# Designs tried in a protein design run: peptides against a protein of PDB entry 5D63. Part 48

Target 1, 292 residues: chain A of PDB entry 5D63
Amino acid sequence: SLRRGIYHIENAGVPSAIDLKDGSSSDGTPIVGWQFTPDTINWHQLWLAEPIPNVADTFTLCNLFSGTYMDLYNGSSEAGTAVNGWQGTAFTTNPHQLWTIKKSSDGTSYKIQNYGSKTFVDLVNGDSSDGAKIAGWTGTWDEGNPHQKWYFNRMSVSSAEAQAAIARNPHIHGTYRGYILDGEYLVLPNATFTQIWKDSGLPGSKWREQIYDCDDFAIAMKAAVGKWGADSWKANGFAIFCGVMLGVNKAGDAAHAYNFTLTKDHADIVFFEPQNGGYLNDIGYDSYMAFY

## One batch from the design tools (peptide; aimed at target 1 V248 G252)

Design b2_p21_5_s3 (made by RFdiffusion4, then SolubleMPNN; from b2_p21_5, 14 letters changed)
Fold by OpenDDE base, seed 5:
Structure b2_p21_5_s3 (fold): chain B 292 residues (1-292), chain A 21 residues (1-21)
Amino acid sequence: as target 1 above (292 residues)
Amino acid sequence: SAEEEERELREIAERIAAAKA
């Protein structure tokens, strides 16, 4: 089954993603097909899928940017019914905003069925143009129509997945203690992570003995990412991934505080030096403590 | 032992204050 998480939802037939037009939080804002750029934040095209307790394979889909929810207009079963953004809650009982999401017959893509109407989210005519209509449409789970098949590209990790990635890293001390701060994390591309670092003022910050040294830099980066998240997204129930580590060198005569994020495939961590903005697979320290 | 591990962790942690970059 589909896991709770943030997804970029791409059509299986054409290079188009499910987009909330202009990222508007207004009720009735059209959801449309739109082009996307790989390895970037596609601001209006990220959706938090929240599983409904005790209802198999059923979710709400919250637009990360607007904080509104995917909504089938009037819950109508008529083909061509508009799919819009609308105010809601993660655990709503409104069938207009409840979506059953299961694997299609091809085993890789998903279909998105409205819980009430039993119609499917459809990229009308498979139109790849920006602004193409997305609507509820008649369909079946087993048919091969690519207009109704969607790839769910996971853009986030659970705390458990992050923990597993850390555990696989060779630069973790035997006495390591990790502290999880949140449940689900949006993982940023390095370019975005670097931009946050630049905008934080850290590149111009002066290292000063004790009063502003490695731990201050690392915590300042964590704070900058947190603030960026709060300022950028209206949805709740997730965090932006940025970890802080304390480490000791192999000789045991030096210690350091630094940051880390996840690799593109979410399988590993990469270290980030907030004093110079560098990414490293080996920062020269073994972590004995992290919080993220 | 758990006590030995905790002692080691404490000793490492103290280095942050004394020998950090």
Scores: peptide ipSAE 0.131, ipTM 0.816, DockQ to the pose 0.318
OpenDDE base, seeds 1, 2, 3, 4: peptide ipSAE 0.131, 0.128, 0.123, 0.126; ipTM 0.816, 0.817, 0.807, 0.808

Design b2_p21_5_s4 (made by RFdiffusion4, then SolubleMPNN; from b2_p21_5, 15 letters changed)
Fold by OpenDDE base, seed 1:
Structure b2_p21_5_s4 (fold): chain B 292 residues (1-292), chain A 21 residues (1-21)
Amino acid sequence: as target 1 above (292 residues)
Amino acid sequence: SEEERQRELEEIARRIAEAKA
């Protein structure tokens, strides 16, 4: 089954992603095919999939940017029915906004079926142009039509996955205690993470003994990321990944506070030094405490 | 033991307060 999470949804046939046009929160905003840039935040193309309790393989899809939901217009089963953004809630009973998402016959891509109409999300004619129509269309689960097959690229991690990534890292002290603050985390590309750091003013902040030292920098970075998340996205139910660690060196005579994020594949952590904006696989300390 | 771990953690916490960079 598809896990709860944030996904970039890409067509299996052409390099096009499901895009909410202009990221608009207006009811009836077209959802269209649009080009994307790998390893970047595709702002209007991120979708939070929320599983519906007691309804197998069925989700709402909330656009991360607009906070609106994927909606089949009037729930019509007619081929060519528009798919739009529309106001809603994560656990709605509105069948226009309920989508059964299961693996296609190829075992890698998914098909997205409207719960009510039983039609499928279709990139009409497999059009790869920006603004191409996405519509409900007749189909079957076993059909191989790439117009109705989608890759769900996970852009977030669960708290458990983050915890596992930390556990695999060699720079963890034997006394380590981790504290999880949220359930699901959007993982940012380093470029975005760095930009948040720059915009926070931390690059110009002066280290001062005790009054503004490593812990202040690390906490300020986490706060900046949190604020960026709140200011950037209208959807709820997720956080932006940015951890804080406290560590001690091997000799035990020096300590440090620093940040960390996840690697591109989400399998490992990478350390971030908020005092200089550097990314390191080894920051020279073993973490005895983290919160994220 | 948990008690030993806690004592060590407290010592580390003291260190960071006094010797953090």
Scores: peptide ipSAE 0.114, ipTM 0.812, DockQ to the pose 0.322
OpenDDE base, seeds 2, 3, 4, 5: peptide ipSAE 0.107, 0.107, 0.101, 0.101; ipTM 0.805, 0.802, 0.799, 0.800

Design b2_p21_6 (made by RFdiffusion4)
Pose (drawn by RFdiffusion4):
Structure b2_p21_6 (pose): chain A 292 residues (1-292), chain P 21 residues (1-21)
Amino acid sequence: as target 1 above (292 residues)
Amino acid sequence: ITAADMDAAIDAIFEKYDAAH
């Protein structure tokens, strides 16, 4: 089963993502195929998949930017029916916004079926051009047609996954305690994490004993990332990944506060120095506390 | 850095955290 999370959904035949046109919140805004740039935030192309209770392999798909839902127009089973963004709720009983998502016959990509119509999300004619129509279409679960096959590229981690990445890190103090604050996190590319640091004003902040020292920088960065999350996205039910750690050096005589993020593959953590914007695999301290 | 220093540092950082949020 596809796990709850945030996905960039890529057609298996051509490198087009599912894109809510112009990120518009208007009801009826077309969902289309569009090119994308890896290792960036693709602002109109991120979808939060919320599992439906007791309805196997069925979800709502909420555009992260607009807060609107993937909706099969009037629930029609006619091939070519429009797939648009529409107002809705995470756990709706409206079948126009319910999607059964299971692996295709290639075992890697998925097919997306409307719960009400039993038709599939289809990149019409496999068109790779920006703005190509995506529609509901007749189809089967097992066929190889790439027009109806989609890679769900996971862009978020659960709290359990973040905890696992931290636990595998070699720079964790024996007294380490972690404090988990949310359940699902959008993992940022370093390019975006750095842009938030720049936009927070921290690059211009001066170190001052106690009144604006390492703990102040680290907390400020976390707060800046939290503000960015709420100001940038309309969908609810997730948080942005940015951790704070306290650590102690090998000699046991100096402590430091700093931030951390995750690697692209989501398996490991990487430390971030808020005083200078650097990313480090080894910051010189072993973490005895973290909150994220 | 003693255990008491680490506890105090954790308390202080959580007070600043609450203030920032």

Design b2_p21_6_s1 (made by RFdiffusion4, then SolubleMPNN; from b2_p21_6, 16 letters changed)
Fold by OpenDDE base, seed 1:
Structure b2_p21_6_s1 (fold): chain B 292 residues (1-292), chain A 21 residues (1-21)
Amino acid sequence: as target 1 above (292 residues)
Amino acid sequence: ITDEEKEELEERMLEKFEKAT
């Protein structure tokens, strides 16, 4: 079954993603097919899938950027019915905004069925052009039509997944204690993470003994990421991944504060030095404390 | 942001990152 999380949803037939046009929060904003760039944030193309309790395989899909929800216009079962962004809530009872999402017959892609109409989200004619129509369309779960098959690429991690990634890292001290601050985290591409770092002013900040040293840099980076998240996305119920670690060197005579994020595959962590913007697999310290 | 602005932003971010690494 599909896990709660943030997804980039890509058509199985053509290189097109489900896109909220212009990222607009207006009711009735068209959802369309649009090209995407791998390893980028794809602003209008991220969707938070929230599972509905006690309704098997059924979700709301909140556009991360607009904070609006995928909505089948009037809940109509007519083929060609528009799919739009519309105001809503994560646990709505409105069948126009409830989507049953299950594996297709190929076992890798998903189909997205409207709960009420039983029609499927369809990239009309498999059109790969930007702005191509996405609509509700008749179909069945076992059909192999690529117009109605979608890959759900997970762009977020749960706190448990983050914890597991940390636990696998060899640079964790035996006395390590981690503190989880949120439940679901959008994992940023390094390019975005670096840009936030640059925009924070940290590259120009001066290290000063105790008054503005490693811990201040690390906290400032986390604060910058938090603010960026709040300013960039209208959806709620997730955080932006940026961890803070305190570590001790092997000799035990020096400590350091630094940041960390997750690798692209979400299986490992990578350390980030906020004093110089560097990414490192080994920062020279073993972490005895983290919060993220 | 508009779709056009999105594309521009993505390109700029990638370029800046490549230069910084």
Scores: peptide ipSAE 0.029, ipTM 0.475, DockQ to the pose 0.017
OpenDDE base, seeds 2, 3, 4, 5: peptide ipSAE 0.014, 0.017, 0.025, 0.025; ipTM 0.515, 0.496, 0.509, 0.504

Design b2_p21_6_s2 (made by RFdiffusion4, then SolubleMPNN; from b2_p21_6, 14 letters changed)
Fold by OpenDDE base, seed 5:
Structure b2_p21_6_s2 (fold): chain B 292 residues (1-292), chain A 21 residues (1-21)
Amino acid sequence: as target 1 above (292 residues)
Amino acid sequence: ITDEEREARERRLFEKFAKAF
């Protein structure tokens, strides 16, 4: 079953993603096919899938940027019915905004069925052009039509997944205590993470004994990421991943505070030094405390 | 920053954090 999370949703037939046009929060904004850049933040093409309690395989899809929801216009079962962004809530009972999402017959892609109309999200004619129509269309779960098959590329991790990534890292001290602050985290590409670091002013900040040392840098980075998240996205129910660690060196005579994020595959963590913007697989310390 | 200075800073940090636990 599809897990709660943030997804980039790509057509199985052509290199097109589900895009909320211009990221607009206006009711009735078209959802369209659009090109994307792999391994980047595709701003208008990220969707938070929220599972509906007690309704199997059924979700709302909130556009991360606009905070609006995928909506089948008037809930119509007619082929060609527009799919738009529309105001809503994560746990709505409005069937126009409820989507049953299950694996297609190929076992890799998903189909997205409107709960009420039983029609499927369709990239009309498989059109790969920017702005191509996405609509509700008749179909069945077992059909092979790639117009209605979508890859769900996970762009976030749960707190449990983050915890697991930390736990398998070799640079964790035996006394490690981790503190989870949120439930779901958008994982940023390093380029975006670095840009936030640059924009924070930290590259120009000067180390000063105790008054502005490693912990201040690390916390400032986390604060900068938090602010970036708040300023960038209108959807709620997720955070931006940026961890803080305290670590001790192998000799046991030095400590450090630093940041960490997740690797592209979300399986591992990578350490980030906020004093110089460097990414390291080994920062020279074993973490005894983290919060994220 | 010299290696010695860096090491000195890290030692001071250790003392700082050690007091927290």
Scores: peptide ipSAE 0.024, ipTM 0.612, DockQ to the pose 0.065
OpenDDE base, seeds 1, 2, 3, 4: peptide ipSAE 0.024, 0.026, 0.031, 0.033; ipTM 0.642, 0.593, 0.620, 0.626; seeds 2, 3, 4 fail the geometry check

Design b2_p21_6_s3 (made by RFdiffusion4, then SolubleMPNN; from b2_p21_6, 15 letters changed)
Fold by OpenDDE base, seed 3:
Order: C-alpha cells, then structure tokens, then sequence
Structure b2_p21_6_s3 (fold): chain B 292 residues (1-292), chain A 21 residues (1-21)
C-alpha cells in the first residue's frame, strides 16, 4: 500500500515525470509529461499523496508547488479526457480528484485510477517530449502498458522514518531525547539545503561568545529552512526536514549545537555545521537532544 | 508538539546544554 508522502511520479516507459504546467494554480492547468533532473528539486513535479480514510488505496494528489489537486476533467470516462490541476481539499469527496493507486502487474510501478471513472492516468502515446498530454484512458490493472505505469519516488519521510534514521546513527548519546515537530518532511538535496544556508546570511554571521554562538546558528538555520518552505510551496500538511541537535563530546567537557538532515536514501542522517556549511558523518559530538 | 515536550526542550536547552558548554 502506498504511504502518505511526497512523490516524484515518473513514467515507467520513458524518462518523463508528471508535471503541473508552469506550476500554475489556475483551475484547468494542464498536467503534462516533462523531463526532470535526478537528485534535484523538480518544482512542478512533486505531489503530496493523502490517503482517504476508509477508502482502500485511494488518495488525493496535491501539487506541492501550486497547492492544487490532480483532477480528471468532468470525471469523464472517455479516453483522452484531460487531467488538470484544480482547486480542492485533501479529503474531498469529489470523485474527479480521487485516485486509486495500486501496484501494477510488474510489482514495482503503480497505476493511477480515477475513483469515479475507473480510467487510468495515461501518458498519451508514451510521448517523452516536454508538454506531452496526460489524460484519463481506458485500461485494466493487470495490463502491462507502460503508458499507464508510474514509479512513485518518495521524496519525503515520515516522523517515524526520521526517528529510525536517528536511532541507527552511532553518534547518539545514551541520554538522547528526541522531539518530533511534524508528521511528514520533504527531504532536500544537499545543494538546496546549502543554498538556503547561503541565502540566510549565516555564512557571513559572526560567532560571538554566548550571544550568538552554536545554538543561535543552528536555530537560525532551522528558521531559514522553515521560511524557505513557507515561501516556496503552496501545499500544506508537510514540513521541510531540518533538525537541530544538542550534543556532548566524548570527553564530556564540551557541548555543541548543530543541524542535521537525511541522506539521499533517507536511511541515515548527516550532520550539518551551520557555522561553516559543512556536511559531516561525524561532527565530534553525541546528541543528547534533537528536535525536528 | 505538546506543552510538555516544549517545556522539556526549554529545560534541556537552558540547563543541560548550558551546563555542558
């Protein structure tokens, strides 16, 4: 079963992703196939899948950038019916915006079926060109047509997954207490994380004893990431991952405050030093407290 | 987060961290 989360949705046949054209919030904005760059933020191609309670394998798909929802035009069952962005809510009862998402016959990709029409999201003719039509089309769950098969690449982690990643790290103190602030987190590429750091002004900030030292840098970074998230995305119901840790060194005679994020595979954490923008597997401290 | 979690965070930030620093 597909978990709640943010996904980059890629066609199983060609290197094309489901893209909300120009990231526009206007009702009726075409959803199209578009090229993407791996390991980057593909701004118009991220979708928050929200599971509908008590409706098996059924979701709304909210475009992260626009805050609008994947919508089958008029809920029509006709092949070639447009799939567009449209205003909506996460738990809507509008069948035009309800999508049953289950594994395809190949066991790795998914098919996306409109709840009402029972047609499937289709990259028309498997066209790999930018702006290629995505439409509702007749199909079956067991059909092998790659035009209707999609890889759901998860771009976020749940709080539980983040907690698990922390628990696996060897640089956690025995007295560790973690505090979870949100439920789902978009995990940024390091390049984006670094850019936020640069834009925050922290690279030019002066360390000053007590008044602006390690904890101030770490909190400032988290605040910068939070603001970046708010300014960048119109969808709600998720946060941007940026943790704060307090740690003590092995000797027990020094403490430090720093940040951390998740590795590309989301399995581990990596430490981030907001005073110099460095990423480290070992920052020289064991964390006794974190919030994220 | 809960009020209890917030209070604990504040306590640890102020007491434990500063004492260790």
Amino acid sequence: as target 1 above (292 residues)
Amino acid sequence: ITDEQLEELERRLFEKFKEAT
Scores: peptide ipSAE 0.022, ipTM 0.510, DockQ to the pose 0.078
OpenDDE base, seeds 1, 2, 4, 5: peptide ipSAE 0.008, 0.008, 0.021, 0.021; ipTM 0.498, 0.525, 0.518, 0.510; seed 1 fails the geometry check

Design b2_p21_6_s4 (made by RFdiffusion4, then SolubleMPNN; from b2_p21_6, 17 letters changed)
Fold by OpenDDE base, seed 2:
Structure b2_p21_6_s4 (fold): chain B 292 residues (1-292), chain A 21 residues (1-21)
Amino acid sequence: as target 1 above (292 residues)
Amino acid sequence: ISDEEREEREKRLMEKFKKAF
C-alpha cells in the first residue's frame, strides 16, 4: 500500500538512513547507513519508489541524486550480499532491482524484500555509524528485527495531493482554475526554497511597472526552482514543487501574482512572495488561477 | 465560469491591477 513517491528511508532501530555513498552514479556504489538531518534535503538519501504494474507491493527504488537504482548484488540470497546502486530503469524486470515493500509486524515501519531472493534489506548489526553496511539478509515478514525495519518518510506529493491541499485553503476564489504540470513533486523545506530564491537573483531585482512586476517575479521564481531541480538531481519522473498563483483581493480592486509551496506536513499550502522572500498564510488575495 | 470567461477576466484583472504590485 506504499504510494509512488520520494522517500527518505530511515532505520527503525537507530538514527540512520539509507544512503547512496557519495551519491555516485557508478555501478556497484555501496548503499550504506548514514546519519541525516531532519527537515533538510538529505541529498544522497532520497529514493523514488516506482510501483511495478500488476506486481503487488513491488517497486524499484531510484536514488534521486545519482539516478541509479537499488540493486541486490547478483540477486544472491546469501546473507550479507551487498546492496548497491546500479544503472537501471523504473520498470525493469531485473529481480535484482525489484523490491517488495510492505508493513512490518509493528504496523508502522516497512520491510524491504528483494523480489527474487526473498531476502530483506538489512542494516548490518544495526550499526549507526556512517558507512555501515546495508545488505540482503535472511528474514521473515513477521520478524521484529529492527535491522530490517524502515520508516518511509514521504518527501513528495502527487499532483492530486497538491490539488487537495489547495482546495482546503480558504484563500481560493470561487472562479479558481488550477493547471497541473507534473505528476509528482518533491516538496522542499522552506530553507531550501529560500536559498533557491536568493540564488536566483530575485532579491536584487528591481520592480518596474508592467515590464518587471509581480508576474515576472513569480514566474522567475518558478523557473529558478525548475532549473535547480534539473541541475541537482539525475533521476527523472518528478518535479520540484513551486506554484504560481494569480489572485484578486477581497475588494476586487487589486490583483497580484505570487508563488506558493506546501507546508511541512503536505496538508496545506503556504504563500510565498517572490518580491521579498516572505512566507504567508494569508497573502491578501484569493487565487483565481494557479499552475504548478 | 467557462475557460474563455476566466481568460478574459484574468486578462482584465492583470491589465488593470497588476501594475501596482
Scores: peptide ipSAE 0.026, ipTM 0.593, DockQ to the pose 0.104
OpenDDE base, seeds 1, 3, 4, 5: peptide ipSAE 0.025, 0.024, 0.025, 0.022; ipTM 0.572, 0.625, 0.568, 0.629

Design b2_p21_7 (made by RFdiffusion4)
Pose (drawn by RFdiffusion4):
Structure b2_p21_7 (pose): chain A 292 residues (1-292), chain P 21 residues (1-21)
Amino acid sequence: as target 1 above (292 residues)
Amino acid sequence: FKSHAIDNADTFIADFYAALD
């Protein structure tokens, strides 16, 4: 089963993503194929998949930017029916916004079926051009047609996954305790994490004994990332990944506060120095506390 | 970057967690 999370959904035949046109919140805004840039935030192309209770392999798909839902127009089973963004809720009973998502016959990509119509999300004619029509279409679960096959590229981690990445890190103090604050996190590319640091004003902040020292920088960065999350996205039910750690050096005589993020593959943590914007695999301290 | 000096790490961390709990 596809896990709850945030996905960039890429056609298996051509490198087009499912894109809510112009990120518009208007009801009926077309969902289309569009090119994308890896290792960036693709602002119109991120989808929160919320599992439906007791309805196997079925989800709502909420555009992260607009807060609107993937909706098969009037639930029609006619091939070519429009797939648009529409107002809705995470656990709706409206079948126009319910999607059964299972692996295709290639075992890697998925097919997306409307729960009501039993038709599939289809990149019409496999068109790779920006703005290509995506429609509901007749189809089968097992066929190889790439027009109806989609890679769900996971862009978020559960708290359990973040905890695992931290536990595998070699720079964790024996007294380490972690404090988990949310359940699902959008993992940022370093380019975006750095842009938030720049936009927070921290690059210009001066270190001052106690009144603006390492704990102040680290907390400020976390707060800046939290503000960025709420100000940038309209969908609810996720958080942005940015941790704070306190650590002690090998000699046991100095402590430091700093931030952390995750690697692209989501398996490991990387430390971030808020005083200077640097990313480090070893910051010189073993973490005895973290909150994220 | 800058950091803070501490007298002893075991005592320091213990006191930190006692205050936090």

Design b2_p21_7_s1 (made by RFdiffusion4, then SolubleMPNN; from b2_p21_7, 11 letters changed)
Fold by OpenDDE base, seed 2:
Structure b2_p21_7_s1 (fold): chain B 292 residues (1-292), chain A 21 residues (1-21)
Amino acid sequence: as target 1 above (292 residues)
Amino acid sequence: MKDIKIEDAEKFIAEFFAALE
């Protein structure tokens, strides 16, 4: 079954993603097919899937940028019914905004069925052009039509997944204690992470004994990422991944504060030195504390 | 050992201070 998380939703037939046009928060904003760039933030194409309690395989889909929800217009079962962004809530009872999402017959892609109408989200005619219509359309779960098949590329991790990645890392001290601040985390590409670092002013910050040293750099980076998240996205219920660690060196005579993020495949952590913007597999310290 | 969720810590802190009142 599909897990709660943030997804980039890509058509199985053509290189097109489900896009909220212009990222607009207005009710009735068209959801369309649009090109995307791998390994980048596709701003209008990220969707938070929230599972509905006690309703099998059923979700709301919140656009991360606009904070609005995928909505089948009037809940109509007519083929060609518009799919739009519309105001809503994560646990709504409105069947226009409830989507049953299960794997297709190919075992890799998913189909997205409206809970009420039983029609499927369809890239009309498989059109790969920017702005192509996405609509509700008749179909079946076993049909192989790629117009109604979607890959759910996971762009976030749960706190449990983050914890597991940390636990796999060899640079964790035996006294390690971790503290989880949020439940779901958007994982940024390194290029975006670095840009936030640059924009924070940290590259020009001067190291000063105690008054502005390693912990200040690490906390400033965390704060910068938090602010970036708040300023960039209208949806709630998730955070931007940026951890802080305290570590001790092998000799046990020096400590350091630093950041960390997740690798592209979300399976491992990579250390980030906020004093120079470097990414390292080994920062020279073993972490005895983390918060993320 | 599992990492501690902040919401659980907040609940603990709230209960702690409530007991002091």
Scores: peptide ipSAE 0.268, ipTM 0.673, DockQ to the pose 0.036
OpenDDE base, seeds 1, 3, 4, 5: peptide ipSAE 0.262, 0.256, 0.032, 0.261; ipTM 0.674, 0.664, 0.516, 0.686

Design b2_p21_7_s2 (made by RFdiffusion4, then SolubleMPNN; from b2_p21_7, 10 letters changed)
Fold by OpenDDE base, seed 3:
Structure b2_p21_7_s2 (fold): chain B 292 residues (1-292), chain A 21 residues (1-21)
Amino acid sequence: as target 1 above (292 residues)
Amino acid sequence: SKSIKIDDAEAFIAAYFAALE
């Protein structure tokens, strides 16, 4: 079954993603097919899938940018019915905003069925052009029409997945204690992570003994990422991944504070030095404490 | 239990990056 998380949803037939037009939060904003750039944020094309308790394989889909929800207009079962952004809540009972999401017959892609109408989210005519119509359309679970098949590219991790990634890393001290602050984390591309670092002013910050040293840099980076998240996205129920670690050197006589994020495949962590913006697989310290 | 001073790692960091060049 599909896990709770943030997804980039890509058509199985053409290089087009489900896009909320202009990221607008207005009711009735069209959801359309649009091109995307790999390894970037794709701002209007991220969707938080929230599973509905006790309703098998059924979710709401919240646009991360607008905070509005995927909505089948009037819940109509007519082919060609508009799919729009509309105000809602994560656990709504409105069938216009409830979507059953299960694997297609190919075992890799998903189909997105409206809970009420039983029609499917369809990239009309498989149109790969920007702004192409996405609509509810008649279909079945077993047919192979790529207009109604979607890849769900996971862009987030749960706290448990982050914990597992940390546990796999060889640079964790035997005394390690981790403190989890949130439940679901959007994982940023390094380019975006670096840009936040640049915009924070940290590149120009002067190291000063104790008054502004490694711990201040690391905490400032985390604060900057948190603020960026709050300022960038209208959806709730997730955080932006940025960890803080305290580590001890091999000799056990010195410590450092630094950041970390996750690799693209979310399987590993990579260390980030907020004093110079570097990414490292080995920062020279073993972590005895982290919060993220 | 033993407290460890968080130090200035600048020298180590600089050396590490220099070695990568």
Scores: peptide ipSAE 0.029, ipTM 0.574, DockQ to the pose 0.087
OpenDDE base, seeds 1, 2, 4, 5: peptide ipSAE 0.031, 0.025, 0.026, 0.026; ipTM 0.580, 0.564, 0.588, 0.579; seed 1 fails the geometry check

Design b2_p21_7_s3 (made by RFdiffusion4, then SolubleMPNN; from b2_p21_7, 12 letters changed)
Fold by OpenDDE base, seed 3:
Structure b2_p21_7_s3 (fold): chain B 292 residues (1-292), chain A 21 residues (1-21)
Amino acid sequence: as target 1 above (292 residues)
Amino acid sequence: MKSIPIEDAESFIAAYFEALA
């Protein structure tokens, strides 16, 4: 079954993603097909899928940018009914905003069925143009029409997945203790992570013994990422991934504080040095403590 | 290795930061 998380939702037939037009929070804002750029944040095209307790395979879909929810207009079962952004809550009982999401017949893509109307989210005519209509449309779970099949590309990790990635890394000290701050984390492309670092002023910050040294740089980076998240997204219920680690060198005679994020496939961590903006597979220290 | 919820982390974090060179 689909896990709670943030997804980029791409049509199975054409290179088009589910896009909230202009990222607008206004009720009735069209959800449309739109082109996307791999390895970028795709601002208006990220959706937080929140599973509904005790309702199998059923979710709300919150647009990360606008904080509004995918909504079938008037819950109508008519083919061609608009799918829009609309104000809502994660655990709403409004069937206009409840979506049953299960694997399609191809076993890779998903279909998105409105809980009430039983119609499916449809890229009308498979139109790959920007602004193409997305609507509720009649269909069945077993048919292979790619207009109603969607790849759910997960853009976030749970705290447990982050923990697992850390556990796989060879640069973890035997005394390691990790502290989990949030439950779900949007994982940023390195380009975005670096831009946040640049905008924080850290590239121009002067290292000063004790008063502004490695721990200050590492904490400042995490704070900058947190602020960026708060300023960038209207949805709640997730954080932006940026870890802080404390590590000791192989000789055991020096310690360092640094950051880390996750690799593109979310399977591993990569270290980030906030004093120079570098990404490293080996930062020269083994972590005995992290919080993220 | 062990992961600990933030609720129990404050004093531990402070102690570890003091150990940094």
Scores: peptide ipSAE 0.019, ipTM 0.584, DockQ to the pose 0.057
OpenDDE base, seeds 1, 2, 4, 5: peptide ipSAE 0.015, 0.018, 0.019, 0.016; ipTM 0.574, 0.608, 0.574, 0.558

